# Peptides against a protein of PDB entry 2MBZ: the designs that were tried, part 117

Target 1, 143 residues: chain A of PDB entry 2MBZ
Amino acid sequence: GINLTPEEKFEVFGDFDPDQYEEEVRERWGNTDAYRQSKEKTASYTKEDWQRIQDEADELTRRFVALMDAGEPADSEGAMDAAEDHRQGIARNHYDCGYEMHTCLGEMYVSDERFTRNIDAAKPGLAAYMRDAILANAVRHTP

## One batch from the design tools (peptide; made by RFdiffusion4, then SolubleMPNN)

Design b2_p29_6_s1 (from b2_p29_6, 18 letters changed)
Fold by OpenDDE base, seed 4:
Order: C-alpha cells, then sequence, then structure tokens
Structure b2_p29_6_s1 (fold): chain B 143 residues (1-143), chain A 29 residues (1-29)
C-alpha cells in the first residue's frame, strides 16, 4: 500500500483512496510482472514522490485537453508525443510499459466506465482521444 | 491563454480532490 498518513493521502489524492482498489488490482493483475514491479518501486515513495506523479498526470491532462481544443487529430505529432510522454511516465514511476501494454491501458480507459468518467471529467471525449493517441503512438514505434 | 490554463489546472485539482480511479498498483491514468 501507499505509506502515507491519512492527512498526507488527502493532500495528495483528495477524496481518492488508492487502497480502495488494492483487492481488485490484486485479483485482476496480481500475478503480472507489472504488479510486482509497481509494488517494489512505490514501496519507498514519499509524499513528495506521489505529489510529483500527480503533477505529471495533471500536466499531461492539460496537454491533451489543449490538443483537443486546438482541433489536433489524435494521430497528430503533438498527440502522439503526449502519448509517448504518458507511456514514459508510467515506465519511470510504476513498471516497464511497452507499446502493447500502453495500448491495453488505452483500451481500458474507454471500456471501464470508471476510468472513462474520471478522465472525461477534464473534457468530454478525452478518454477516447487518449486511447486513439496511444494507439497511433504505438503504431509509429512498431516496425 | 494564461487564464485558460489556470482554470484548467484548478478544475483538474478539483477533480482529483473529488476522487479518481488510478489503480496505482498496475494501471494508472
Amino acid sequence: as target 1 above (143 residues)
Amino acid sequence: EEERREREREEIKRRRRRGRLLPLSVFTV
């Protein structure tokens, strides 16, 4: 679990309790290398580390929203670069995230209504836009 | 543009405070 006090958790995540989903995550993906790698990496994370991760997520969200507002296609260079930065952020903070894994995450964003609702809170259709950008980025990097 | 970006940042922070689904152990946003 996340080694923060309840107060620190509130400051970083607000009303979101990541421990709420621990059992579901373990049941669905507990036997994957991604799960083991993430547990190992995050075990030592401080409040500052978690805050940095949230700040990076906020930055990417703003970047995707700006691209959508500008009318940039999800397969534009800008959108694909944002998707690449998203992939690299996951790899840096959580687990090795190849292009196939990233594509699977993108599909989850549109297939799991919980993700869709939370992502689209920033802008309607953002989850679908991210999925398409993630797929386009994976395609351009796959020989 | 700066005012727009500031509004977007504040909206995202509000969304986070209201709760999200990450789950951070394997799949995150």
Scores: peptide ipSAE 0.206, ipTM 0.774, DockQ to the pose 0.142; fails the geometry check
Fold by OpenDDE base, seed 5:
Structure b2_p29_6_s1 (fold): chain B 143 residues (1-143), chain A 29 residues (1-29)
Amino acid sequence: as target 1 above (143 residues)
Amino acid sequence: EEERREREREEIKRRRRRGRLLPLSVFTV
């Protein structure tokens, strides 16, 4: 789980505790390389590391929202670049994330209503927009 | 413009801190 004190968890995540999903995550993904890599990386994370990750995610969310508000297509250069930065952020902070893995994540964002509701809290339709940008970015990097 | 962007960032942070629901935390958003 998240190796923070209750006070530190509150400072970083507020009323949300990601450890409430530990059992489900282990049951569904416990035998994957992504799970093992994530557990190994996050075991050493400090409060400052988790705060940085949240800040990066917030900046990316803001960037996608701005693109949507500007009417930029999900396959625009700006949207695809945001998707690429998203992929690289996952790779840096959690586990190896190739383009195929990234497209699978994008599909999960629209197929699992829990993810959809969480993402769309920032802006309605954001999950679908992110999925489409992720797919477009994967296509432009496919030989 | 900068002040508007700061307000938007803080609103996103509040929504994430109070409304996060990531059942598959290994596969982050």
Scores: peptide ipSAE 0.218, ipTM 0.777, DockQ to the pose 0.142; fails the geometry check
Fold by OpenDDE base, seed 2:
Structure b2_p29_6_s1 (fold): chain B 143 residues (1-143), chain A 29 residues (1-29)
Amino acid sequence: as target 1 above (143 residues)
Amino acid sequence: EEERREREREEIKRRRRRGRLLPLSVFTV
């Protein structure tokens, strides 16, 4: 789990407790490379590291929302660049995230209602928009 | 533009209250 006190977790994540899902994550993904890499990387993370990760996620969310508000299609250069930054952020902070893996994550955002609800809290339809941008970005990087 | 930025800040706050997704949590975004 995340090595923070309950108070620190609240300061970083607010009302969201990531440890609520620790057992489910272990059961579903415990045998994957992504899980192992993430456990290894995050074991040394400080409160400041987690805060940075949240700040990056917030910035990306704002960027996608702005694109949607501007009427930019999910396969626009701007949306695909945001998807690429999202992929690179996952790769840097958590686990190796190729374009195929990223596409799978995008599909999860629209197929698991818990993800959809949490993402769409910023803007209705954001999960679907992100999924489409992720797919478009993967396609443009496929030889 | 300021009104847009304020709406975005409020949306982020709503997202945090409903649960931010971490790539390593069941809720990764």
Scores: peptide ipSAE 0.216, ipTM 0.781, DockQ to the pose 0.139; fails the geometry check
Fold by OpenDDE base, seed 1:
Structure b2_p29_6_s1 (fold): chain B 143 residues (1-143), chain A 29 residues (1-29)
Amino acid sequence: as target 1 above (143 residues)
Amino acid sequence: EEERREREREEIKRRRRRGRLLPLSVFTV
């Protein structure tokens, strides 16, 4: 799990305990390269590293919400750029995240109600918007 | 517009408190 004290976890993640899902994550993805890469990368993460990751996630959420509020299509340059930054953030912080993997994540965001609920807490329909932007970004980068 | 931004900030905070989506967690974003 995340190598933080309970107090540090609370400070970074709030009432959310990521470790409560450790078994499910291991069951679903434990045999994937992504899981192994993430375990290796995050094993050394400090509280400050996790806080940075959370800050990046919050910033990206704000960007997508702003795009939606502005009426920008999910296949707009702005939305696709936000999706690209999202992909790169995953690649930098967790595991190699190609366009196909990113598209799969986008589909999970709309098919797993837990993801949908958590994402849409920022704005209803955000998960679907992100999925569409992720797909559009993948398409524009795929010959 | 300011009220909208404030609501958005509070919604993001609620999301954080309930669970942040980590790429390999069931709460990935």
Scores: peptide ipSAE 0.196, ipTM 0.769, DockQ to the pose 0.137; fails the geometry check

Design b2_p29_6_s2 (from b2_p29_6, 19 letters changed)
Fold by OpenDDE base, seed 2:
Structure b2_p29_6_s2 (fold): chain B 143 residues (1-143), chain A 29 residues (1-29)
Amino acid sequence: as target 1 above (143 residues)
Amino acid sequence: SEEEEERRRREILERRRRGRLLPLSVFTV
């Protein structure tokens, strides 16, 4: 799991405790390469690393929200670029994330109400917007 | 205004923080 003190976890994640879902994560994805890669990478992460990851997520959230507020389509260049940055961020921090994997994640964002609720906390419809942008970005990179 | 934009930014971050997700967690983004 995340090797932070309870205090550090609170500082980084606030009211959200990712460790409470460790069992479900293991049950659903424990045999995947993504899970193994993530466990290996994050095992050495410091508080600063986790904070950086959260900061990157926050920046991306702001970026998507700004695009939505501006009325930019999810298949706009700006939205697709944001989706690409999202994919690359996952790849750097957690596990290899190809375009197909990314689209699967996007679908999960709208099919799992827990993801949807958490994402849409920033802006209603954000999960669907991200899913659409992720798909569009994948399509433009697929022959 | 810049103040309104900054306030909006903080509100977004606060909302995001309350429901943060990690890529392999059931609540990851």
Scores: peptide ipSAE 0.137, ipTM 0.719, DockQ to the pose 0.134; fails the geometry check
Fold by OpenDDE base, seed 3:
Structure b2_p29_6_s2 (fold): chain B 143 residues (1-143), chain A 29 residues (1-29)
Amino acid sequence: as target 1 above (143 residues)
Amino acid sequence: SEEEEERRRREILERRRRGRLLPLSVFTV
């Protein structure tokens, strides 16, 4: 779980209680390396750490939206670079995230309606765009 | 436009404040 006071959680996550998904995550992914790594890393996170993670995610979202608004293809250098930064962010903050893992996450973004709805709140089709950029980035880095 | 960009920024921030999915364990955005 997130080791923050209720007030700190509110300051970082607003109206959302992240603990509501802890049981589902454990049930579905509790035996994975990603789960274990994430719990280990985040156990020491402060309010400032979580805020930074949110800020990074928001910045990345803005980048993808800007690319879409500019009409840049998902396999453009700009889109693939944003996808790469996304992958690296996951690796730094949560768990080892290679290109294969990243593509799996991208597929989840379009196959799980909860993720799709959450992501597309910024711009309709963003989840699909991200998935495509993630795939393109993986391809260019795969010999 | 600048106004549209600001609106979108607010929407993104609001999504984080009100969203139901966070990069927790495998449930990573």
Scores: peptide ipSAE 0.142, ipTM 0.696, DockQ to the pose 0.153
Fold by OpenDDE base, seed 1:
Structure b2_p29_6_s2 (fold): chain B 143 residues (1-143), chain A 29 residues (1-29)
Amino acid sequence: as target 1 above (143 residues)
Amino acid sequence: SEEEEERRRREILERRRRGRLLPLSVFTV
């Protein structure tokens, strides 16, 4: 789990505790390399580490929303670059995230209503836009 | 507009601060 005090958790995550999904995550993904890598990496994370991750997520969300508001297609250079930064952020902070894995994550964002609802809280259709940008970025990096 | 953009930025940050994170954190967004 997240090794923070209740006060630290509140400062970083508010009233939401990501650990509420620990059992489901373990049940569904416990045998994957991604799960093992994530558990190992995050075990040593400090409050500052988690805050940095949230800041990166916020910045990326703003970036995607701005692209949508500007009418940039999901397969534009700007959208694909944002998707690439998203992929690299996952790889840096959680687990090895190749283009195939990233594409699978994008599909999850639109197929799991919990992800869709949460992502689209920033802007309706954001999950689908991210999925499309992720796919486009994967395609341009696949010869 | 810049005002709309800033409003949206604040809304996003507020949602995060209030704990509207994504489920299943192993596969983060």
Scores: peptide ipSAE 0.127, ipTM 0.680, DockQ to the pose 0.142
Fold by OpenDDE base, seed 4:
Structure b2_p29_6_s2 (fold): chain B 143 residues (1-143), chain A 29 residues (1-29)
Amino acid sequence: as target 1 above (143 residues)
Amino acid sequence: SEEEEERRRREILERRRRGRLLPLSVFTV
């Protein structure tokens, strides 16, 4: 799992322990290329690496919330750019994430209630907004 | 105001920290 001390994990993840779901993650996705890539890539991550990843995620969350608050459509340039940055962040930190894979993740955000509740904690409807922006971004990059 | 914006930012971060998800976990975003 994540090789951090309990204190380091608390500093980075707060009240959430990602290792709590390690077995479930392995059961659901253990045979995927994404899982294998993620395990290999994150095996060397330090506390600072994980903190950076969380900071990037926090910034994107705030960015999407701001777009929603401003009433920007999910297929606006701003929303699609945020979705693109989200995709690229996954690609840099975890596994190869093409546009098709990204749309699959977006669908999971609205179909898995645990994801939906967690995402919408920032703002109601955020998961659906992200899914729509992810799809729009994928469409504009499809030949 | 700047203070209101900072408060809003902090509230969002606090809510996320109580239940955030990793990319391949049940709480992956």
Scores: peptide ipSAE 0.100, ipTM 0.666, DockQ to the pose 0.131; fails the geometry check

Design b2_p29_6_s3 (from b2_p29_6, 20 letters changed)
Fold by OpenDDE base, seed 3:
Structure b2_p29_6_s3 (fold): chain B 143 residues (1-143), chain A 29 residues (1-29)
Amino acid sequence: as target 1 above (143 residues)
Amino acid sequence: EEEEELERREEILRRRRRGRMLPLSVFTV
């Protein structure tokens, strides 16, 4: 779990309680390399580390929303660059995330209604836009 | 206009934060 006080968790994550998903994550993904890597990396994270991760996620959200508002296609250079930064952020903070893994995550964003609802809270259709940008970025990096 | 855009951005982030799922293990956003 996340080693923060309830107050710190509120400061970083707001009204969301991350611990509510711990059991489900363990049951569904506990035997994967991604799970093991994430548990190992995050075990040492401080409040400041988690805050940084949230700030990075917020920045990416702003970027994608701005791209959508500007009418930029999901396969535009700007959208693909945002997707690449997203992939790299996952790799730095959680687990190894190649392009194939990233595309799988993108599919999850549109197939799991919980993810879709969470992402689209920023802007309707954002999850689909992100998925498409993720796919486009993977394609351009695949020989 | 800049103030309106800033307000919109803050609203987006507030909505995102209230119901956000964290990238815990494979549950990654």
Scores: peptide ipSAE 0.184, ipTM 0.756, DockQ to the pose 0.137
Fold by OpenDDE base, seed 1:
Structure b2_p29_6_s3 (fold): chain B 143 residues (1-143), chain A 29 residues (1-29)
Amino acid sequence: as target 1 above (143 residues)
Amino acid sequence: EEEEELERREEILRRRRRGRMLPLSVFTV
């Protein structure tokens, strides 16, 4: 799990503890490279590392919401660039995230109600918008 | 206008944090 004190966890994640999903993640994905890489990378993360990851996620959330508010289509250059930055952030912080993997994540965001509810807390329809942008970005990077 | 935009951005982040249910690893958002 996340090797932070309860106090540090609260400062970074608030009342949400991502470790509550540790068993489910292990059951579903324990044999994947993504799981192994994530466990290895995050094992050494400090409070500052986790805070940076949250800040990056917040920035991307703001960016996608701004695109939606501006009426930019999910397959616009701006939306696809945001999706690309999202993919690169996952790759940098957690595990190798190719375009196919990223597309699978996007589908999960709209098919798992827990993700949908969480993401759409920022703006209704955000999960679907992200999924569409992720797919569009994958398509433009596929010859 | 700048203050209103800042308030809007902060509200978006507050809403996201309140509804946060994000598994880690392959479930990263």
Scores: peptide ipSAE 0.186, ipTM 0.754, DockQ to the pose 0.130; fails the geometry check
Fold by OpenDDE base, seed 5:
Structure b2_p29_6_s3 (fold): chain B 143 residues (1-143), chain A 29 residues (1-29)
Amino acid sequence: as target 1 above (143 residues)
Amino acid sequence: EEEEELERREEILRRRRRGRMLPLSVFTV
């Protein structure tokens, strides 16, 4: 789980407790390399580390929303660059994230209603836009 | 104009935070 006090968790995540999903995550992905890497990396994370991760996620959310508002296609350079930064952020903070893995994550964002609802809380259609940008970015990096 | 844009961006983030109901570990967003 997240090695923070309840107070620290509140400061970083607000009303959201990431540990509420620990059992489900373990059941679904506990045997994957991604799970093992994530558990290893995050075990040493401080409150400041988690806050940085949230700030990075917030920045990417703002970027994608801005691109959508501007009418930029999901396969535009701007959208694909945001997707690339998203992929790299996952790689730095959680686990090795290649383009194939990233594409799988994008598909999950539109197939798991909980993800879709959460992402689209920022802007309707954001999950689909992110999925499309992720796919486009993967394509341009795959010979 | 700048203040309005900042407020809009913050509202987007607030809405997402209030609606956060997904795992952060492994398959994060």
Scores: peptide ipSAE 0.172, ipTM 0.751, DockQ to the pose 0.131
Fold by OpenDDE base, seed 2:
Structure b2_p29_6_s3 (fold): chain B 143 residues (1-143), chain A 29 residues (1-29)
Amino acid sequence: as target 1 above (143 residues)
Amino acid sequence: EEEEELERREEILRRRRRGRMLPLSVFTV
């Protein structure tokens, strides 16, 4: 799990404890490369690392919301660039994330209600917008 | 106007955090 003190976890994640889902994550994805890579990478993460990851996620959320507010299509250059940054962020922080994997994640964002609710807390429809942007970005990078 | 925009951004982030249902690790958003 995340090797932070309870106090550090609270500072970074607030009232949300990610470790409460450790068993489910292991059951669903424990045999995947993504899980193994994530466990290896995050094992050495400090509080500052986790905070950075949260900050990056927050910034991306702001960016997508701004795009939606501006009426930019999910297949706009701006939205696709945001999706690309999202993909790269996953690749740096967690596990190898190719375009196909990224599209699968996008589909999960709209098919798993817990993800949808989590994402749409920032703005209704954000999960669908992200999924569409992720797909568009993948398409433009696929021959 | 700038202050209002900042407050809006903070509210978005607060909502995002309050709405967290799944862990960040492995399959993050």
Scores: peptide ipSAE 0.160, ipTM 0.744, DockQ to the pose 0.139; fails the geometry check

Design b2_p29_6_s4 (from b2_p29_6, 19 letters changed)
Fold by OpenDDE base, seed 4:
Structure b2_p29_6_s4 (fold): chain B 143 residues (1-143), chain A 29 residues (1-29)
Amino acid sequence: as target 1 above (143 residues)
Amino acid sequence: SREEEERRRREIRERRRRGRLLPLSVFVV
């Protein structure tokens, strides 16, 4: 679990407590290497570490929204670069995230209605745009 | 003060309503 005080959790995540979904996360992902790696990495994270992760996520969201507002295709260099930064952020903070794993995450963003709804709260169609950018980025890096 | 803390907490809630990703979470934060 996230080893922050209730107030620290509030400052980082607002009214959302990720630990409330610990059992569901374990049921869905508990047998994966990604889950094990993430638990090991995040066990030592401070409030500042979690805040940095949230700031990075906010920045990426802003970048994708700006690309969509500018009418840039999801397979544009800008969109694929944002997808690559997203992949690298996952790799740094959580678990080894290759291009195939990244495409699986992208598919989840559009197939799991909870993800789709929450992502699209920033901008309608954002989840699909991210999925397409992730796929395009994976393709350009596939030999 | 109490009012300042309440305002601070409201501002944090509003800022955190923007979506963000926890890769292993079943929900987007």
Scores: peptide ipSAE 0.198, ipTM 0.763, DockQ to the pose 0.355
Fold by OpenDDE base, seed 2:
Structure b2_p29_6_s4 (fold): chain B 143 residues (1-143), chain A 29 residues (1-29)
Amino acid sequence: as target 1 above (143 residues)
Amino acid sequence: SREEEERRRREIRERRRRGRLLPLSVFVV
């Protein structure tokens, strides 16, 4: 779980409590390296750390939306660079995230309606756009 | 523009207040 008071959680995440899915996450991913690494890294995270992570996510969201609004394809250099920054952010803050893992996450964004709904709240079709950019970025980094 | 960026930041903040963050705590978008 996230080691913040209810008040701190509200300040960072609003009315959303990420820990509401703790049991499901444990059941689905509890035996993965990603889960173990994430638990280890985030155990020491402060309110300021979580706020930074949210700020980074917000910046990335704005960047993808701007690319879509400009009509840039998901396999453009700009979209692939945004996908790369997304991958690196996951690796830095949570768990090792190679290109294969990243593509799996992209597929989850379009196959799990809860992810799709929350991502597309910023712009309809954003989840699919991100998935496609993630795939393109993985391809250009594969020999 | 700066105004568009500020508007987008407000919209994202409002989204979070409405509980529209990603569902799985181990994954961040």
Scores: peptide ipSAE 0.215, ipTM 0.767, DockQ to the pose 0.152
Fold by OpenDDE base, seed 1:
Order: sequence, then C-alpha cells, then structure tokens
Structure b2_p29_6_s4 (fold): chain B 143 residues (1-143), chain A 29 residues (1-29)
Amino acid sequence: as target 1 above (143 residues)
Amino acid sequence: SREEEERRRREIRERRRRGRLLPLSVFVV
C-alpha cells in the first residue's frame, strides 16, 4: 500500500483512500508487470512524491478541460500532446506505459464507472475525451 | 487553531472532490 500515515494520506488524497482498493487491484492486476513495477517504484515514495503525482494529474486534468472548453477535438495536436504527457507521466511514476497499454487504460476509463465518475468530476465527458485523445496519440505514434 | 484546521480539512476535501482521484490504487489517471 501507500506508505503514509493516515493524516498524510488525508492531506494528499482527501477522504478518498486508494488503499481501499488494494485487494481488488491485486486480484485484477497482481500478476501483471505493471503491478509489479508500480509496487517497486512507489514503495519508496514519500508524501511529497505522492503530492507531486497528484499535482501532475491535476495539471493534466486542467489541460484537458481547457481543451474541451475551447472546443478542440480529441485528435487535435493539443489533445494528443496532453495524452502523450499523460502516458509519459505514468511511465515515470508507475510502470512502463507503451501506447497499447495507454489505449487499454483509456478504454478502462470509460468502461469502469468508478473511473468515469471520478474523472468526469472535473468535467462531464472528460473520460471519453481522454480516451479519444489517448487513442489518437497512439495512432500517430504507430507506423 | 482548531477552526483553522477544520477549514484546512474542508478545503482539502473540496479540492479532491473536484480532482481526478482514481480508484484502484495501482492505476492512476
């Protein structure tokens, strides 16, 4: 799990405790390389590391919302660049995230209602927009 | 003060309600 005190976890994640899903995550993904890599990388993360990760996620959220508000298509250069930065952030912080993996994540964002609800809290339709941008970015980087 | 801490905690909660906290701890958005 996340190696933070209850108060530190609250400061970073609010009332939401991601560790409540540890068992489900282990059951669904425990045998994947992504899970193993994430466990290895995050084992040493401090409160400041987790806060940085949340800040990066918030910034990407703001970028996507701004693109949507501006009416930019999900396959625009701006949206695809945001998707690329999203992919790279996952790769740096959690696990190797190629374009295929990224597209799978995008599909999960729209197929798992819990992800959809949490993502769309920033703006309705954001999860679908992200999925489409992720796919477009993957396509432009695939020969 | 306690009042300031309670305000701080409310602000954190409100910030997170507007944010993209992912369920399923290993996979982040």
Scores: peptide ipSAE 0.225, ipTM 0.785, DockQ to the pose 0.406; fails the geometry check
Fold by OpenDDE base, seed 3:
Structure b2_p29_6_s4 (fold): chain B 143 residues (1-143), chain A 29 residues (1-29)
Amino acid sequence: as target 1 above (143 residues)
Amino acid sequence: SREEEERRRREIRERRRRGRLLPLSVFVV
């Protein structure tokens, strides 16, 4: 799990308790390369590392919301660039994330109600918009 | 504006902290 004190976890994640998902994550993905890579990478993370990851995710969320507010389509250069940055962020922080894996994640964002609700807390329809941008970005990089 | 951007960032962060249901291992947003 995340090696932070309860106080540190509260400062970084607020009301979110990451430990509540540990069993489910292990049961569903414990035999995947992504799981092994993520456990290895995050084992060395400090509070500051986790805060940076949160800040990066928040900034990306802001970018997508701004694109939606501006009426930019999900296959616009701006939306696809945001999707690419999202993919690269996952690759840096968690596990190798190719375009195929990224599209699978995008599908999960709209098929798993928990993901959808969490993402759409920033703006209704954001999960679907992200999925579409992720797919468009994958397509343009796989001609 | 910068102030509006900072406010928006804080609001997004607060929403995520209160409503996050994403694993922080393997699959995260």
Scores: peptide ipSAE 0.203, ipTM 0.766, DockQ to the pose 0.148

Design b2_p29_7_s1 (from b2_p29_7, 15 letters changed)
Fold by OpenDDE base, seed 2:
Parts: sequence; C-alpha cells; structure tokens
Structure b2_p29_7_s1 (fold): chain B 143 residues (1-143), chain A 29 residues (1-29)
Amino acid sequence: as target 1 above (143 residues)
Amino acid sequence: SIADAILERGRNGVNLLAALSLAAGFARR
C-alpha cells in the first residue's frame, strides 16, 4: 500500500485514503500488468512523491482549462503537448502507457460518467477536451 | 463501485488511481 503515516496521508489525500480499497483492487486486478507495475513503482514513493503526483495532475488540469479558455482546439499543438505530458506522467508514475492505452483512457473519461463528473468538476467539457487532445496526440505520433 | 469510491475525493489526481483500477479491470475482461 501507500507507505505514509496517517498524518502524511491526510496531508496528501485529505479525507480519502486510497488504501482502504487495496484489498478489493488486488482481488479483482492483482494479476494485471498495470496493477503490478503500479504497485512496484509506488512501493517506494515518499510523501513528496505522492504530493508531486497530485501537483502534476492539478497543474495539467489547469493547463487544459487554460487552453479551453483560450479557445485552443483540442488538436492544437498546445493541447496535444498537454496530452503527451499526461501520457508520460502516467507512464512515469504508474504503468506503461502507450498511445493506444492512452486513447482508451481518454475514451473512458467521456464514456464513464463517474470519470466525466469528476473531471468536469474543474470545467464543464474538460473530459471531452482531454479525450480529443489525447486522440489527436496519439494520431500525430502514429505513422 | 471501487471507481466511485476512489472518485469521492473529487481531486483530479485521484483520477489516475481510478483510471488504473478501471484499466486493469478492462484488461481482465
């Protein structure tokens, strides 16, 4: 699980403790590559590592929102670069994330209302914008 | 669901954890 004290967990995650669902996640997905990679990578994460991950996610959200507010198309260089950073962040912090996987995640953001609601809390339409940017980024990197 | 529970926090950083869970689930199907 997350190797943090209760105080550290609170500082990083607030009232939510991801570890409370670890057993069920393990039971359902413990034999997947993504799960194993994530567990292996995060096993050594410090409080600062987890905080960085949260900060990166927040910054990326702000970046996408700024692009939307500026009227930049989701297939603009700026939006695609943000999508690429998102992909790389997943790959660096959690599990291998190629362009196909990333595209699937993007589609999930708009097809699963749970993700849509969560993402769009930052700005209505953000999930769709991210999905489109992710797809565009994948296309430009696929011959 | 697990995804719903993870998303309760409401922060975008939590989306990655939820995405991991759902992606892993999808991979098993």
Scores: peptide ipSAE 0.035, ipTM 0.651, DockQ to the pose 0.053
Fold by OpenDDE base, seed 4:
Structure b2_p29_7_s1 (fold): chain B 143 residues (1-143), chain A 29 residues (1-29)
Amino acid sequence: as target 1 above (143 residues)
Amino acid sequence: SIADAILERGRNGVNLLAALSLAAGFARR
């Protein structure tokens, strides 16, 4: 789990408590490399680390929303660059995230309603936009 | 779920907790 007090957790994550999924995640993915990597990396994370991660996520959200508002296609350079930053952020903070993994995550964003609801809370259609940008970014990096 | 399908294919292991943590950032307001 996340080694933060309830108060710190609220300050960082707000009403969303990722630890509510700890049991489910352990049951479904506890034997995966991604799970182990994430646990190892995050074990030493401070409140400031988690806050940084959330700030990065917020920034990325703003970037994607701005792109959508500007009418930029999901396969535009701007959108693909945002997707690349997203991939790199996952790799840096959680687990190895190649382009294949990233595309799988993107598909999950639109196929699992829990993810869709969470993402689209920022802007309707954002999950689909991100999925498309992620795919486009993966394609351009795997010729 | 799609996540389960991904795992069953054995290509990639997804960390739902990490992914949801990232998603939480999108929902913050």
Scores: peptide ipSAE 0.060, ipTM 0.687, DockQ to the pose 0.341
Fold by OpenDDE base, seed 5:
Structure b2_p29_7_s1 (fold): chain B 143 residues (1-143), chain A 29 residues (1-29)
Amino acid sequence: as target 1 above (143 residues)
Amino acid sequence: SIADAILERGRNGVNLLAALSLAAGFARR
């Protein structure tokens, strides 16, 4: 799991406890390369590393919300660029994330209510907007 | 289309823990 004390977890994640999903993750994806890469990469993460990851997520959230508020389509260059940065952030922090993987992740954002609820906490419809932007970005980068 | 083919793959290979961690960041806004 995440190598933080309960207090540190609260400081970084608030009421969200990522370790509550450890069993489900292992059952569903324990034998995948993504799981192994994530476990190996995050094993050395400090509190400051996790905080940085959360800060990056917050910044990306603000960016997507601003695009939505401005009425920019999810397939606009601005939205697709934000999706690309999201993909690259996953690659830096967790596991290699190609466009197919990213699209699958985006679809999960709208098909699993747990993800939808968490993402839409920032703005209703954000998960769907992100999914559409992720898909558009994947399409423009795939022949 | 390429998009349709990708979507048909479903949730295969996605690290739920990482995805949820990112979602937690979104919720903090």
Scores: peptide ipSAE 0.060, ipTM 0.676, DockQ to the pose 0.571
Fold by OpenDDE base, seed 3:
Structure b2_p29_7_s1 (fold): chain B 143 residues (1-143), chain A 29 residues (1-29)
Amino acid sequence: as target 1 above (143 residues)
Amino acid sequence: SIADAILERGRNGVNLLAALSLAAGFARR
């Protein structure tokens, strides 16, 4: 689980305690390499580390929204760079995330309505925009 | 599920949700 005091957990996650789902996560994904790698990485995270992860996610969302508002295509350099930062953020904070896996994640954003609704809460069409940017970024990095 | 709970709460950001989603993908293979 997350190695933070109850106070620290509240500061970062508010009323949401991710540790309450530890058993479910273990049962569903405990046999995956991704789970093991993520558990190993996050075991040493401080409150500041978790806060940074949250801030990075929020900043990325704002960045994509700004690109959309500016009319930048999803295959623009700016959008693709944002997609790359998204991929690298997953890889850095949790576990290795190659372009194939990232592409699958992007497809899930638009195929799973739960993800679509959650993402589009920031801006309608954001999930589709992110998916397209992820695909474009994968293409430019694939021989 | 944890995914549903995270989606509803929305406090853990895209990265954590993405990590769990990828893990789920591997488990389904």
Scores: peptide ipSAE 0.033, ipTM 0.651, DockQ to the pose 0.053

